# Peptides against a protein of PDB entry 7UQJ, part 25

Target 1, 160 residues: chain A of PDB entry 7UQJ
Amino acid sequence: PELYQNFNITPPRGVLFHGPPGTGKTLMARALAASCSSDERKITFFMRKGADILSKWVGEAERQLRLLFEEAKKHQPSIIFFDEIDGLAPVRSSKQEQIHASIVSTLLALMDGMDNRGQVIVIGATNRPDAVDPALRRPGRFDREFYFPLPDVKARFKIL

## One batch from the design tools (peptide; made by RFdiffusion4, then SolubleMPNN)

Design b1_p9_6_s3 (from b1_p9_6, 5 letters changed)
Fold by OpenDDE base, seed 2:
Structure b1_p9_6_s3 (fold): chain B 160 residues (1-160), chain C 160 residues (1-160), chain D 160 residues (1-160), chain A 9 residues (1-9)
Amino acid sequence: as target 1 above (160 residues)
Amino acid sequence: as target 1 above (160 residues)
Amino acid sequence: as target 1 above (160 residues)
Amino acid sequence: RRELERVIE
């Protein structure tokens, strides 16, 4: 309950963090995970990069996604953070499109198959929300979007 | 005019941001884009990673670069930021060298083919300026270089 | 002497920086390099990404690692920073496992072959210390580990 | 910082 209250998320909704790169999407996702973790209730934080799913999991990406969701379910409450989920964007080569379509289809099925009682939040981060398959942005999937604006120049000079 | 005044850049000059990784090159490029954007004049910020050009655009990298420059011209004033442009550095395999040489040649031609009236700034960021093809560093291309020094330890402990 | 005193490191020990991504591992490694560099004694900082070793050095990774260690020895005092060294983690494909095993074996041999008089420090950074081969974490290799905790939510909101 | 400030000014 508190995890979803803290995120103001109705389970099993995914959240899309979008905005210019280096706007702290990954940092925020981890900050949220840390803020929702108490000593009594540790949130298990899973991280995967979209580019790693395509490049490191060639031929097993679907299986590794299933295992990730199973592990996240086993370690509830959990957050699955897909960084650079636009790296799961279709490469315009026909072979890469088919592989990508299969991976996206698997991710859709995993998000749709989440038990409404599950304490698993899925966060996707992208710099290109329009490169994310519209099917992932439908209700029950990444149906909440948070825009990460560029910090102002003054804020950036404080980070530099 | 204001875009080039704000950058102190004579069109169509590219700017090379170089320095140790994590020195804020990407952050600065975006800060500059945001600072040059007013409500009246939004700068369109395009970002590509050098590694993505080689890995995601296999066989279409030249076409995707052309499309990027066309889109940047269409959405003027614009910044094209190539992050990790040293990721467009030649992989020492003969096949990868040929592909890389073609991509670099295309980028050179696109930079040389920029209309002097165009409000497109190209920023390349690298941790290894010496891994960037010297042809890209010639006048009319990445002919301005900005070194991003490491923040001092005290500055880093403020970010940590 | 001062390099190892500043790091409190007995040569030729490797240091593993581990912790959630975006905890400043890469930033810290560079801060340490900068802090140990005086005008009189510049430390040469070498950086490689684990993912680049697997993807960019296909078939030459072992040779490029050897050259890197030779160059680091030539430019002493030096730091070799392997960012995302878990990107040298075995891809679960049998062919990638063999390539990875060879690369890891080469890195082990290079770390074991460092002269105790050498002023070369090796820093590995990972988000997944358990994905790093246990052989790399043995004495004389990455035998010191520094955990990079997530900054608290308040610290993160200061960076955002 | 000073050189970067000069580019933004």
Scores: peptide ipSAE 0.000, ipTM 0.177, DockQ to the pose 0.031
Fold by OpenDDE base, seed 4:
Structure b1_p9_6_s3 (fold): chain B 160 residues (1-160), chain C 160 residues (1-160), chain D 160 residues (1-160), chain A 9 residues (1-9)
Amino acid sequence: as target 1 above (160 residues)
Amino acid sequence: as target 1 above (160 residues)
Amino acid sequence: as target 1 above (160 residues)
Amino acid sequence: RRELERVIE
């Protein structure tokens, strides 16, 4: 609550940072953590990369997600940042293995199980919001989306 | 010395980049390495992520730190950049395992063992300077701190 | 073609982002991916870190590179981003192990084997373009180079 | 060119 009381906003359980990869999503998510941290009110920032959760924790990814959310709840106020969340929560309709479906279901359950009064924010960063399971983008989950605009089109034409 | 003689500054053994994660700490640390490098004076840049040192080198983290500092000393002028140093050097008062205390003690000893005339700079990046062992923030270690300010407050209110 | 037809440019097989580490190369490479992505034309972005390919895939790095290019070709239009490509493709004249030479030769063959009409862009990011094998910088490979300038010198003097 | 002599990660 207090994390959000300072902003007079209903506490979103999750914020989706989407936009071109490297428009500063990881940057901004991290920047939010310390801006909301004062000397009196330190925010605990947890960072996980979606693909690293899948690759490092084959068969334990669900358990690691549970532990992450428990630790975040223990160290309130906290931010859980999932970088490249499309690597963790690919669209279920994609022919991706049963393992991905289990991890996504666990993440959904964890986000749904968060007490709305908890001082835990979940931030997901993706370059492909449409590659993220739509179930994660529903109210009470990643219900706020922030688009990271691209640097000026003219700057791109210099790279191309 | 020469690395710092060019700046007319007392050579800090360590610079702590702190601020919100993603405010460009890793970015700036890297940018410093190349800005201080000329064609005539190439700086060797060593990068380690704090959590990766702990996870990849269970039982050898102390040895890997020693080797890193030896290699940095061998390849002077050099920069050792620890990204997310709070993952490597958590506050000792936190109930974190004896393993973390050993790694922190090794890092302290390595920073203290650096000859002040060495052309090795240590940069630590953290989102949580208060999650870094205060012993690392003492004179002769990470004795210079640079705060990375957040992007405009108005941009945050759009995310919140 | 269509990826480049929209820009009226000859399709470069590869773009080299070079400049000081953390000048936003990874950031910009990622930003390009989604700028070229519309709702109608989603670009698949593949990211690999050079050193991670070497460390994670000892003895399989060549196979992983082949699979990466095959997957990128399958998911056209696509961008393959190699972050810190100097970790993957060190200069052959450096006394680096036979393993690195094999990986570099595979990357060269993959870039040469790309049909110029494919909708796959390869972006390599490096802080050291001279540490990248010159064979990768030849026409038909990383034939376009973009230098990332350093943040203002005055900002550095505040850190030093 | 301001280049790093060596980057070790």
Scores: peptide ipSAE 0.007, ipTM 0.173, DockQ to the pose 0.147
Fold by OpenDDE base, seed 1:
Structure b1_p9_6_s3 (fold): chain B 160 residues (1-160), chain C 160 residues (1-160), chain D 160 residues (1-160), chain A 9 residues (1-9)
Amino acid sequence: as target 1 above (160 residues)
Amino acid sequence: as target 1 above (160 residues)
Amino acid sequence: as target 1 above (160 residues)
Amino acid sequence: RRELERVIE
């Protein structure tokens, strides 16, 4: 929250957390939700795992995404956290093209349909940012990216 | 290591991290590996995901587990981290019994075969401790359990 | 960043991470720094340990704090992370009053002197929030607090 | 973490 205000930067609608597995991506998303929840203003945290959406809702995944965004809007302020988003929105060039294309298309439309003033933040977490459809990484979608490095014990965090 | 020796407590061969998804289980395991790695003594960190072992090594999963434990022993001090271990070692009473039974049996034998003085620690992480075979939770296996609560960020905004 | 903008909440100048040792405070601070660093905009992460500032810079600690804040301002966007801040900013009522009082006073002045639009975030981590001077926990300083719970070891020893 | 560090250490 604070960094974007201080920089007069328009808040992204979507934030991509990426980095090796077990670098605290999901924990950070939960900590953000909890940190922004005061007793006066609780943030609703929705969590979905990309692989679960594909496997549990075969043929219903698009509808489930729509329902998720509607529910998040109803319960705003809210965070939608997609864990393992690379499982939900693989690169369109992967051989399982058709089912993935419709889900990605639906997610794109839902991200684009978010009001910039909406009290809904979308966080995607992935271990493989290059396995996420580049269309989701465009401005107005997951347009902010956050690298979670391995906890390198060496004091030289060269944040490259 | 040293604290358990100082207290005459046998170090656990296995540690179960359990709690809701995104509570920092994997991050803690990595942070532990990193914190215990001095410049003089680096800990080798092996990570396997339970579902990946089942899916990628159909019919070879037992051999891959044996190889993993042998490699960890060769590169000690080491940590073997099983992420989503409930995917690897489901409760024996689940209907997919036969393939899982052999993998669980192999993991049990490998855990039992670890020398108490071995510099190999096994960490299992799960969101569903009740979905892990109880045989893995017995003494000499995953006999220490750590619950990772949701970050209850009681942001005590004591705005005094 | 985004949540504070969406809620029209003034970003805190300082954030206090508190909780038992090894609950991920330092890791979270590092993950935040890494998370806010895009390829286009790298965040500079400064880390200082409270005890190190007192011990290494006896008589120079005030100057070192000033230099740290100046350097952070020069390299903004930046995060200043004080690990073990209770070592730097003890409660004024502690018997080592005089040396600590000047350091705390300097830190207070530096926190107050941060422009609300400054691209410098201060994160303090402590295991003992009650050992930190309450003056640092007032609005415009460390006015946001995040509790890092222990992983509650509910050892459900179901010894069946 | 300290307890786990102690397990690993």
Scores: peptide ipSAE 0.016, ipTM 0.385, DockQ to the pose 0.068; fails the geometry check

Design b1_p9_6_s3 (from b1_p9_6, 5 letters changed)
Fold by OpenDDE base, seed 5:
Structure b1_p9_6_s3 (fold): chain B 160 residues (1-160), chain C 160 residues (1-160), chain D 160 residues (1-160), chain A 9 residues (1-9)
Amino acid sequence: as target 1 above (160 residues)
Amino acid sequence: as target 1 above (160 residues)
Amino acid sequence: as target 1 above (160 residues)
Amino acid sequence: RRELERVIE
């Protein structure tokens, strides 16, 4: 965060971890939270699962998202990790549009409404970036993407 | 696949990975896809989660399964990995029968309808093989099963 | 179990594993099941996911919980592992109370109804202990809690 | 990882 303020660059609010399941997206998000957390600067790590936000919070998913972002803001510096975010914000299709539109719209509004000076980073993890609503992948939202290659490809990337 | 054609044996269409969660079922399915994928022969890896097929595609789950199998057929050679398949095809019980029967019946029909010459492999992963509908475990479906033992048991298997 | 009988202490029926996802809660629960399972004394390991109990067993979740505890009792010594238990037993709030109350109440009753002499251990895993209904965290239920620190913090805990 | 650490810093 601090480095981006020095360059007058709007820090990326959202980072999309995409790639195969079991490639360590969740492990990385956690390792990052731990590595950036010192005794002097504790990072609060929030985690939600996209499917759980829909299923556990039926009729209150929007409210729970708001509360999550408020809590993350209150406990700055913080990381919000959405695992399986394609479960929360699937690509809009005509029939799915009504069911998912309110939650997706709420998440979009919450990401857009984050203060540029806030120390809240949102990490979304998905196995299917193409199943994530393109509106989430726009600048100021999940505008940075990290591909988590398969272990064999990671082994190949170490050979390169 | 090619070895089974040479013996005029119907290649196993489905492989069931069962065993404890965190035993690496998903990682193995991915490693297999990567190891079998060369620059000359790219394997397309499809992944779905059983619970997601039910929850994300309410009223369209059957259609999404059909589309998945069609897409896998179009992108041969391909692997379809169903994570937590016990979420998609639970054991039929009288009350669950109506809710799950259509999806289970669709998956059964899709697995039965695969061409014997097709290069589509279906891998199902479950923590509970006994929670998977027995109809899926019949010959020509998930007719091969691989048990993923716990790491300590894997350590014991290395000592044997 | 045996050590608690020697001290006339009601053995903890439930253990809550909490901490970040990917910290090895599931791996630990499994390692415990494996380490306690000998050729002479096989421990049966049951696993359920909180979100799956709600979503896969709509209208039968209570029955499935009862069946799980009965099966675990039948296959003693046994471990029931609930992954993401915050999905099964979220904190009661006025609006969620009606939807979750029956399942939570069933789980509470099942945990309370376990025989003190039974060899059924219940392990709940969550990333959010504060999202688990406090009624589950009372004595005789999930009355022991183990925090799973991040790997970097585990590395720090080894340095301490 | 270093790039992500920079994003988190």
Scores: peptide ipSAE 0.014, ipTM 0.277, DockQ to the pose 0.032; fails the geometry check

Design b1_p9_6_s4 (from b1_p9_6, 4 letters changed)
Fold by OpenDDE base, seed 1:
Structure b1_p9_6_s4 (fold): chain B 160 residues (1-160), chain C 160 residues (1-160), chain D 160 residues (1-160), chain A 9 residues (1-9)
Amino acid sequence: as target 1 above (160 residues)
Amino acid sequence: as target 1 above (160 residues)
Amino acid sequence: as target 1 above (160 residues)
Amino acid sequence: DIPLYRVLE
């Protein structure tokens, strides 16, 4: 908290949480949302899964992303959490690559369209950071990456 | 977040995270670093293992600690995370006690040398807080201790 | 951290962390305490279990709660963490319902008695949010709820 | 050492 006051760290537009499964990425994203929410100012937490964006909204995924960002802007301060954002990675078909490219392109445009005054933060979580389109990992987008290591599995086994 | 604004809590020079293995000490240290990092102001996260400080840099451990603190100061705002800081504990040989005492003494001096205006936080993580030299746990050093309990193992088994 | 500066989110008097066991509620409460603690300003972390409040202090639970809040006020900035706050839920006896009602009533009064200038935050953690008295979940009390989902069990099994 | 944080300017 005070680290943040002293550091005067402007919130990123986008943060990429990456690391092995169950390293607490989703937990942390939620914890950030909760810790940011106050009585006077409730943070609205929007959650989507990358795989759901591709699979449930085939042909409307772009529109659903636009609506999500509009809703997040309307309900700011907001966090948009994309869990399993690597689920936007195309399956091995050329048709899925085109769909992926279009959805990713829309997400890029939406993230680029966030003004610096916007109280909307985007958090992406992935187990496969290398499967996240490099364009999403550029400045003004997911320009911060946070690696969630495995809690030392040995350490975890001493807890079990 | 606002807890921190209202509390106006100057960042500790040192925080000791202690608790059983896999209680999320390393995860928390990282999460703090990530959450403190912004677009305008990137927090540099330095990680070292206590055991590596002793074992890899035999005879140069003190110099490596000095370089680490210099680099952290140069790249402030910074977090220096010492994982397994109890790994600085000597093995049962008198020679290792001397090496331990020297390395710990150097770490003490480096922590004492951090001015209050410095944007460098030191986090130590240990499974054995009693194995951490009491001198490191004094005011101006690791003067804050944070116990990471086991998530109630019963609670964890309901999740598995 | 900066999310909090930009959002200007007044700290809640009370936050309810709820979700399945081992989702990190206690870890998060503690993490908040640690992250809020600085060199100049140490956050005092008070922990109580709901079940211990009922069981260990039968007949004195109200007094112990009052003392806890007085001590938290004396040592502000402070976090009072009630782990397993659903443990204040009555067992199936009418006598326990009366004890519960009295303890909950005392907790309500103590939370209502926190002035907005007070640097005391109360965090409740529960696995059973519906077992938390609705009166505790009203504005000025635990008026913020944070759901801790299971880390996707599938994701956790990929780490093991 | 995988940088725990990468911030891209």
Scores: peptide ipSAE 0.007, ipTM 0.210, DockQ to the pose 0.095; fails the geometry check
Fold by OpenDDE base, seed 5:
Parts: sequence; structure tokens; C-alpha cells
Structure b1_p9_6_s4 (fold): chain B 160 residues (1-160), chain C 160 residues (1-160), chain D 160 residues (1-160), chain A 9 residues (1-9)
Amino acid sequence: as target 1 above (160 residues)
Amino acid sequence: as target 1 above (160 residues)
Amino acid sequence: as target 1 above (160 residues)
Amino acid sequence: DIPLYRVLE
């Protein structure tokens, strides 16, 4: 079965996991990667943290994103998980604009260039969905959002 | 939004989480409960352990299962999580057959009796999916399965 | 049941969850909070991110930590979860030393000041346990560590 | 975490 059938979804290029910190976004992404991997078909899980892409790959972030997507495509079916994607693709604020703009534009182009025949899904996780560039949240990019609410302190988890 | 819309699933009566011990099945079930709970709509999470149902409720296990499903229905939207469900519903082996058969038959009847309009999902977790009675894995019961693979054996869980 | 009985632990002042990104540290902390919350006894879950404490509370971080611990004590049984605690309490490096030293010293004092009769547990999560100040990892602080390994890429899931 | 699903139109 195809990766997208396993998710019971028509292939999104991207899925945004958002919600308060520690709501299980990162674990869900790993569990999804694991859950889509069978004896016959292993899923390759790629993980990057938004802040690490900026800090570790200064001046090469765009190249590293391209390589990531190429590697994911080579090892399909694949999941690319961006943890703290708001650190990678902040809303265009005037002061940090140019370097972030090039990384965001590269990510946009890479997501737009994903063939719907490919078995690569991109998962972005954020605690701040409003801090993610709205261009990433458009159809054909992170066009599906999954909200991870806080476990309501008032939600009676009755462990009997 | 309804519990089943939140899962983007047509209401399964049951979902089986299976995989080696410590693969995050229980964690995922809790995370699901949390993720389906919003400010507007709280999910009630019920948790039972298969071995505890047998040991704590000897002679009343069937009644306690009925009460659990009634309470879950009363507090819908709800998740009933059976951890170690293989301890509750072992494959019919000759020596443990009669007592286990009554509990299994009760669980089957309770799952079969769930109205598709109800917002109750049942999650079973097991390390031994082949030790779960195949009758529970039929359509209208645990008809969806999610495998949870081992974290890499080389990943030294240093619990200090 | 007491918070510490629910964890099957003699009261640690702190527990360090460490492992690669997305290994479920944050989700485990939430699942623990949820698992310890019953109808009779709700657990209050407090969450802070290490980087947010530095960026949002410049000059007030110490005060906000004090308020957090007071609020957690007021709403006991409680869990204080520090996500990315390495961002809060980096190993004493010369250049960032003074501001980080005051925040770390405050956290140390707050953890040391926790009465063993209180039902407040502190969970720190990090991808970089070696980047956490060793003073936080001493007895009476984060004296218990749980390693969260990467799910094995070879670990095959079947979503049915 | 099967999260609350929102299709962004």
C-alpha cells in the first residue's frame, strides 16, 4: 500500500502539526513514520529542527534543504519531519527578512516541486502556527493542519 | 468537531496498536486522547490493562467491561484504551478457555453493540498481535491496526 | 494515589528526559501528567520551553521561574515540564555565563527548595544531555534520567 | 496524537 493510503489521505505535500509545546507533535510524526513502515515497505524518516537548519548550515541551508528532499525522494516512501518549523520559516518580519526569505523560498519551491506520484510527505511541527509563513500553509504545501491541544487539565483522565 | 472527524476516520469501533514493548503504544493512545480534546470539546480517556481486568475483577470482569462501555458512552466523545489487550483476549487456548472466552465474548458484544453515531473509540495495545483473538480483529471491531516497531536495539536506553 | 506512586518512583525533585529530537520526551511528559490525573485527583501540568524563558522573560526569568514553582506548589499534585532545558541551563560557557548563571542558580535553588512532602515533579527534556549544567543532574535535582532513543528506521509498521 | 484535522482551503 502507498504511504498516502496508510495515512488515509490524498497525498498532501505537507502536513502541519501545531499545538502547545509537548502535545506530542514530534512523537506523532515518529509514530506515523513507524506506522507506515511494513515488513515489505520501510519508511525512511528524515528529521530536521528549524533552528538547527539556520544555525548549523549558515549559507548552506538552501543546499541542505535540497539535499534533504533529494535524499527523501531517493529513499521513498519517506517522511521529512521539520520540528520547530517556525524557527525555519518565520513570518516575514522586517529585521530577519533576507536570510529567512531565501530558506523559506527554497522550502516553498521544494514543496511545490514534489510530484504527487512521489511517496514523500513533509510534516512540520510548531507551537506557533501563526509564526509560520502563510505561504507554507497554502494548498500544495502544508495544506493540512493537525492541532495538538493541551491535555485539558479538566479532562478527566480517569485511570481506573 | 466530532471525535471521528478529528481522527479523519469513519468511526472504527476499534483500533489495534501493536508492536514490541516500549514502542510508545500507550503514549500514542494518550496523545490521541489529548489531541482530540479541545477547549470546546473534551475527550474522556478511559484506560484499562488487560491483566488487571482478569486479576482485579475475577467473576465481575464482564460487568466491569459493560460499565466501562456505558461510562464511555455517557461521557462521549471518549476513548477506551486497553493496554496489554492480549492479556484480556488471548487466542482461545484449551487450558484458559472458559473464563477468557466469556470476557472475550463480552468485549465482542460490546464492540458490536456500539452505535456508529456514538463518539466512542476503542484502542487496544499489545506486544503480541497474534495472541489477540482473531474475532477481535474483524470488521466492526479492531479492524484498523497500527504497528509500533522497536526503537533501535543499539539505542542504549540508559535509564540512570 | 499519590503522584509519586503513579510514577512508580520515590519522589525525585526532577527527571531528565533525554534523547534525539522527536523521541517522544514531550509526549511522555504529557502522557505521565494525563496518566496520573484521575477523577478524584487532577494533575496540573505546567510547561515551559527553555528558549522561551530566556527570550520572553529577559530580566524577569528568575521571577517567572519562582512564580512557576509557586503556582505548581499551589496546584499540586503538579508536573513542571521544561522542554529544551538545555536552552535554559547550558553548561557554563564563559561568554553567556552571567545571565544563564542567574537563571540556572534560580532553578537549582527552586529544585533544592522543593519539600519532599510536596507533590510537584519537575521533568526536563533535552536532545543534548551533555549541554545541561551538571549541577542540575545531581541528587535532589534531575537525579533520574530517561533516555529516549530514535525509533529504529528498520522498524516496520503496517497501517491497516 | 491523532490531531484535530483542519483542511486549509
Scores: peptide ipSAE 0.018, ipTM 0.226, DockQ to the pose 0.084; fails the geometry check
Fold by OpenDDE base, seed 2:
Structure b1_p9_6_s4 (fold): chain B 160 residues (1-160), chain C 160 residues (1-160), chain D 160 residues (1-160), chain A 9 residues (1-9)
Amino acid sequence: as target 1 above (160 residues)
Amino acid sequence: as target 1 above (160 residues)
Amino acid sequence: as target 1 above (160 residues)
Amino acid sequence: DIPLYRVLE
């Protein structure tokens, strides 16, 4: 209840933080976790990188995702923060695409399988929202998007 | 209520933001202020630097702190953000130590004297949590600590 | 080339980041450094505070600035970030004004003396752009200004 | 003024 009231998310809705690197996506995710944690209700914050799910969890990524969601459910209210969630999808090879498809399908199933009474929020952060699988962006998954603009995009056009 | 519900903090507990410089502590404090402000309830954000309390308020620091807390109470819900709170403790001289002790004692008294019904959050930010007087870190004061890690140390080694 | 292409700055132009405190100026400078660093070309990020140049480098500030620019040139592509650059000018005393004038004159000479082929970007950050010496704001120095507005308080109501 | 944070609906 409270966590989802604070995030105004109907569970198990995920939140996609997108915007240029260094716009404070990870910082905001931590702040939200901190702001929602009380002495009475500590929010457990889980952080994973998309690239690490592929590179460190090779052959066990699906199992590690299941364990992560189980642990998040066990320690609810909780936030699962996937940094660089587009890094789950290195399009580079057919094998990576298949592995990615399996990991994404597992993540979809885990998000769809979250009980609406569970206090688990999933935050995905990316610099490339268009590189995030559209299946992850459907209702009941990452159906809320927050753009983290750089301060003054006009200023950036002058910097870039 | 709302501010403390949003932060899930029993008033008048302070929050210590600690971490390396440039990790966005001030940005986060502003972020929390803005996230808790609605069109109906704007959070008033007060910012002071610890070093300014010593250097600019020489001989009036205690009075200025009292005025700050009174103004924060008058404009509740409010956040008082002390940036560089370790700068209240320049250990350099016995005179500075006495002045510091008086300022710290005043801050302690102001934090302890906050009505639990008041919607005033105190955030202290430091790069040196160990340089913060332990008296400020007791329950009912800065009893919540948030670590602001640098974005991935690996990225740092590429930047540094 | 690449650093200046990424910043769209003709060398040796400096960039002035100005805006209220906690608007992410330092974070942006780090993010720019990180975004411009590749595995093939790491950007070296140098950070100094304007007040530290006066207070810590008393009597050697000019020498330390020269060494900083030499080190930045040696480790190019590089960013020199001067935080609180207005702190180079504490107007409080005639002696401080003379010391300041010497430090500023040295910084001007170092910025003017940067070879246009060097990949050194200088970023100055201030909360008080009007307190920055106009000589620093001339073409070939801090001739690009970026305003860092406060995050629109309204935009956060949509995040929570 | 581009808000630093925008919810995309």
Scores: peptide ipSAE 0.018, ipTM 0.249, DockQ to the pose 0.092

Design b1_p9_6_s4 (from b1_p9_6, 4 letters changed)
Fold by OpenDDE base, seed 4:
Structure b1_p9_6_s4 (fold): chain B 160 residues (1-160), chain C 160 residues (1-160), chain D 160 residues (1-160), chain A 9 residues (1-9)
Amino acid sequence: as target 1 above (160 residues)
Amino acid sequence: as target 1 above (160 residues)
Amino acid sequence: as target 1 above (160 residues)
Amino acid sequence: DIPLYRVLE
C-alpha cells in the first residue's frame, strides 16, 4: 500500500453506512446533514427507502431514481440517503427479477454520472452490506463504508 | 410510510447523545464542534453538567439556564452541551421536588424559544435516556437521538 | 471539575482514533475530512502509516515527518492522518531502539510547534492506544481520543 | 460507529 497518500478529499460520491438494525445509521446520516448545514449553506436531505423504491415504483423506479438525483443536483448541496439500500440494490447473483438489475444499473449510472464537482453526497444504509451489489461498493460509488456496530446487546440491556 | 421524505435539515434544536458511560458522548460533542469550527466560523462550545446545574444553582438554576442560552445566542454559532442531562431533566413521573420540574420547564421553554434561525445547537448527553423527561425528547427539542453503543466489553477488554 | 466549561473549540491539534481493527478509524478520518471539505474550502488530506514511516525512512523518518508537517501547513486547511500511529510512536518504556525515541520526539515537537492558529489537524489511528507514547496523549497533542468500538462480534457475525 | 471521543485533559 502506498505509504504516502495525499487525497484531495472530494466529498465521497457514496458512503455506505452498514450495521445491524438500530445502530443509528439513519440517525448519523441526519446528524451529518445537520452538522454540515449552516445558515449560509443549508444541506438538502433526500431520504428514500430501498425496498420502497422497488415496491411503489414498479416499472418507474429507474425514472424516480433519475428524478431524485436531478432534484438533489438542483438543490445542491444535497444528501441523498437511501435507507435499506440492500433492498434497492440486491446482489446480482440473487435470482432477483430483471427489474432489480435494471434499477441497480440505473443507480450505478447515476453515481458514476455524478460530476465529481457535484455537492451531492449519497449515503446508503444497510443492515446487510453483503446483500448490496458489489458494483455499488466500487471506487467512485459507495467507496466509503462506515460500520455501525450494534450496541453491545449487553450494553443496551444496561440502558433498557 | 411515505417513500419520499424530503427533509430540509435544519440544525436540530437539540440532539440527545445517549449511551452507557464511557461511550464518548462528551467527546463526540466536542468533535462535532471542532469539525464545524473553521477559521472563519468558530463554534462557541458551552459545556454544563446537569447534576451540577441542579446542585450549585439551587433556586437560581432557571436563571443560569436562561443566561446560558442568552450567552450561547450572543456567541453564535454555538453548541450548548449538557452532560448528564438526565440529572437536569429527570422524568416528571419521578417524585422529584418541584425544583426539578421548574428547571425542566425552563429548559423546555428555552428550547422551544430558540428561533429556528438560531445557530445554537443543544446537545444533551445521558447514560439514561429513559430518565430524561419525555417532554425534552419531543419535536423541536431533543428531536434527534444518537445512541452511543458501549464498546463491546470484549473489544474494550482487548484495548484495556 | 469545573461545572461550567466554556471551550472555544479550536481544532484539536491532535485527535487519537483508537479501537480494534476494522472499526472504521481510517474511514472516519476520511469522512470527517470529506464533511469538512466544501467547494470553497477543500481540506487537504495527508495519510501516512506509522509502521511505514519507521520502516521506509530509516534514518530519515524525522525529516519526512518535518516535511509532512510543512506540506500540510502549506496546504492548509489540512488533515494529517497517521494510521497505526502506535507503530510510529511506541511507548517509551518499551526497549524500542533509539530511533523510535527520536521519531516520537520529532512528532512531539512538531505537534507542539503547530501554531494554534494552524488549520492542520492531526489524526492518529491505533488499535492499541496503550502502545502510543503517553507524551503524545497530552494536552496540545493528541488531546482528544475517539474510541471506535468493535462491531459487536455477534453483530459482525450476523453480517458475515 | 460514532467513535467514542476522549479528551485527555
Scores: peptide ipSAE 0.006, ipTM 0.204, DockQ to the pose 0.076; fails the geometry check

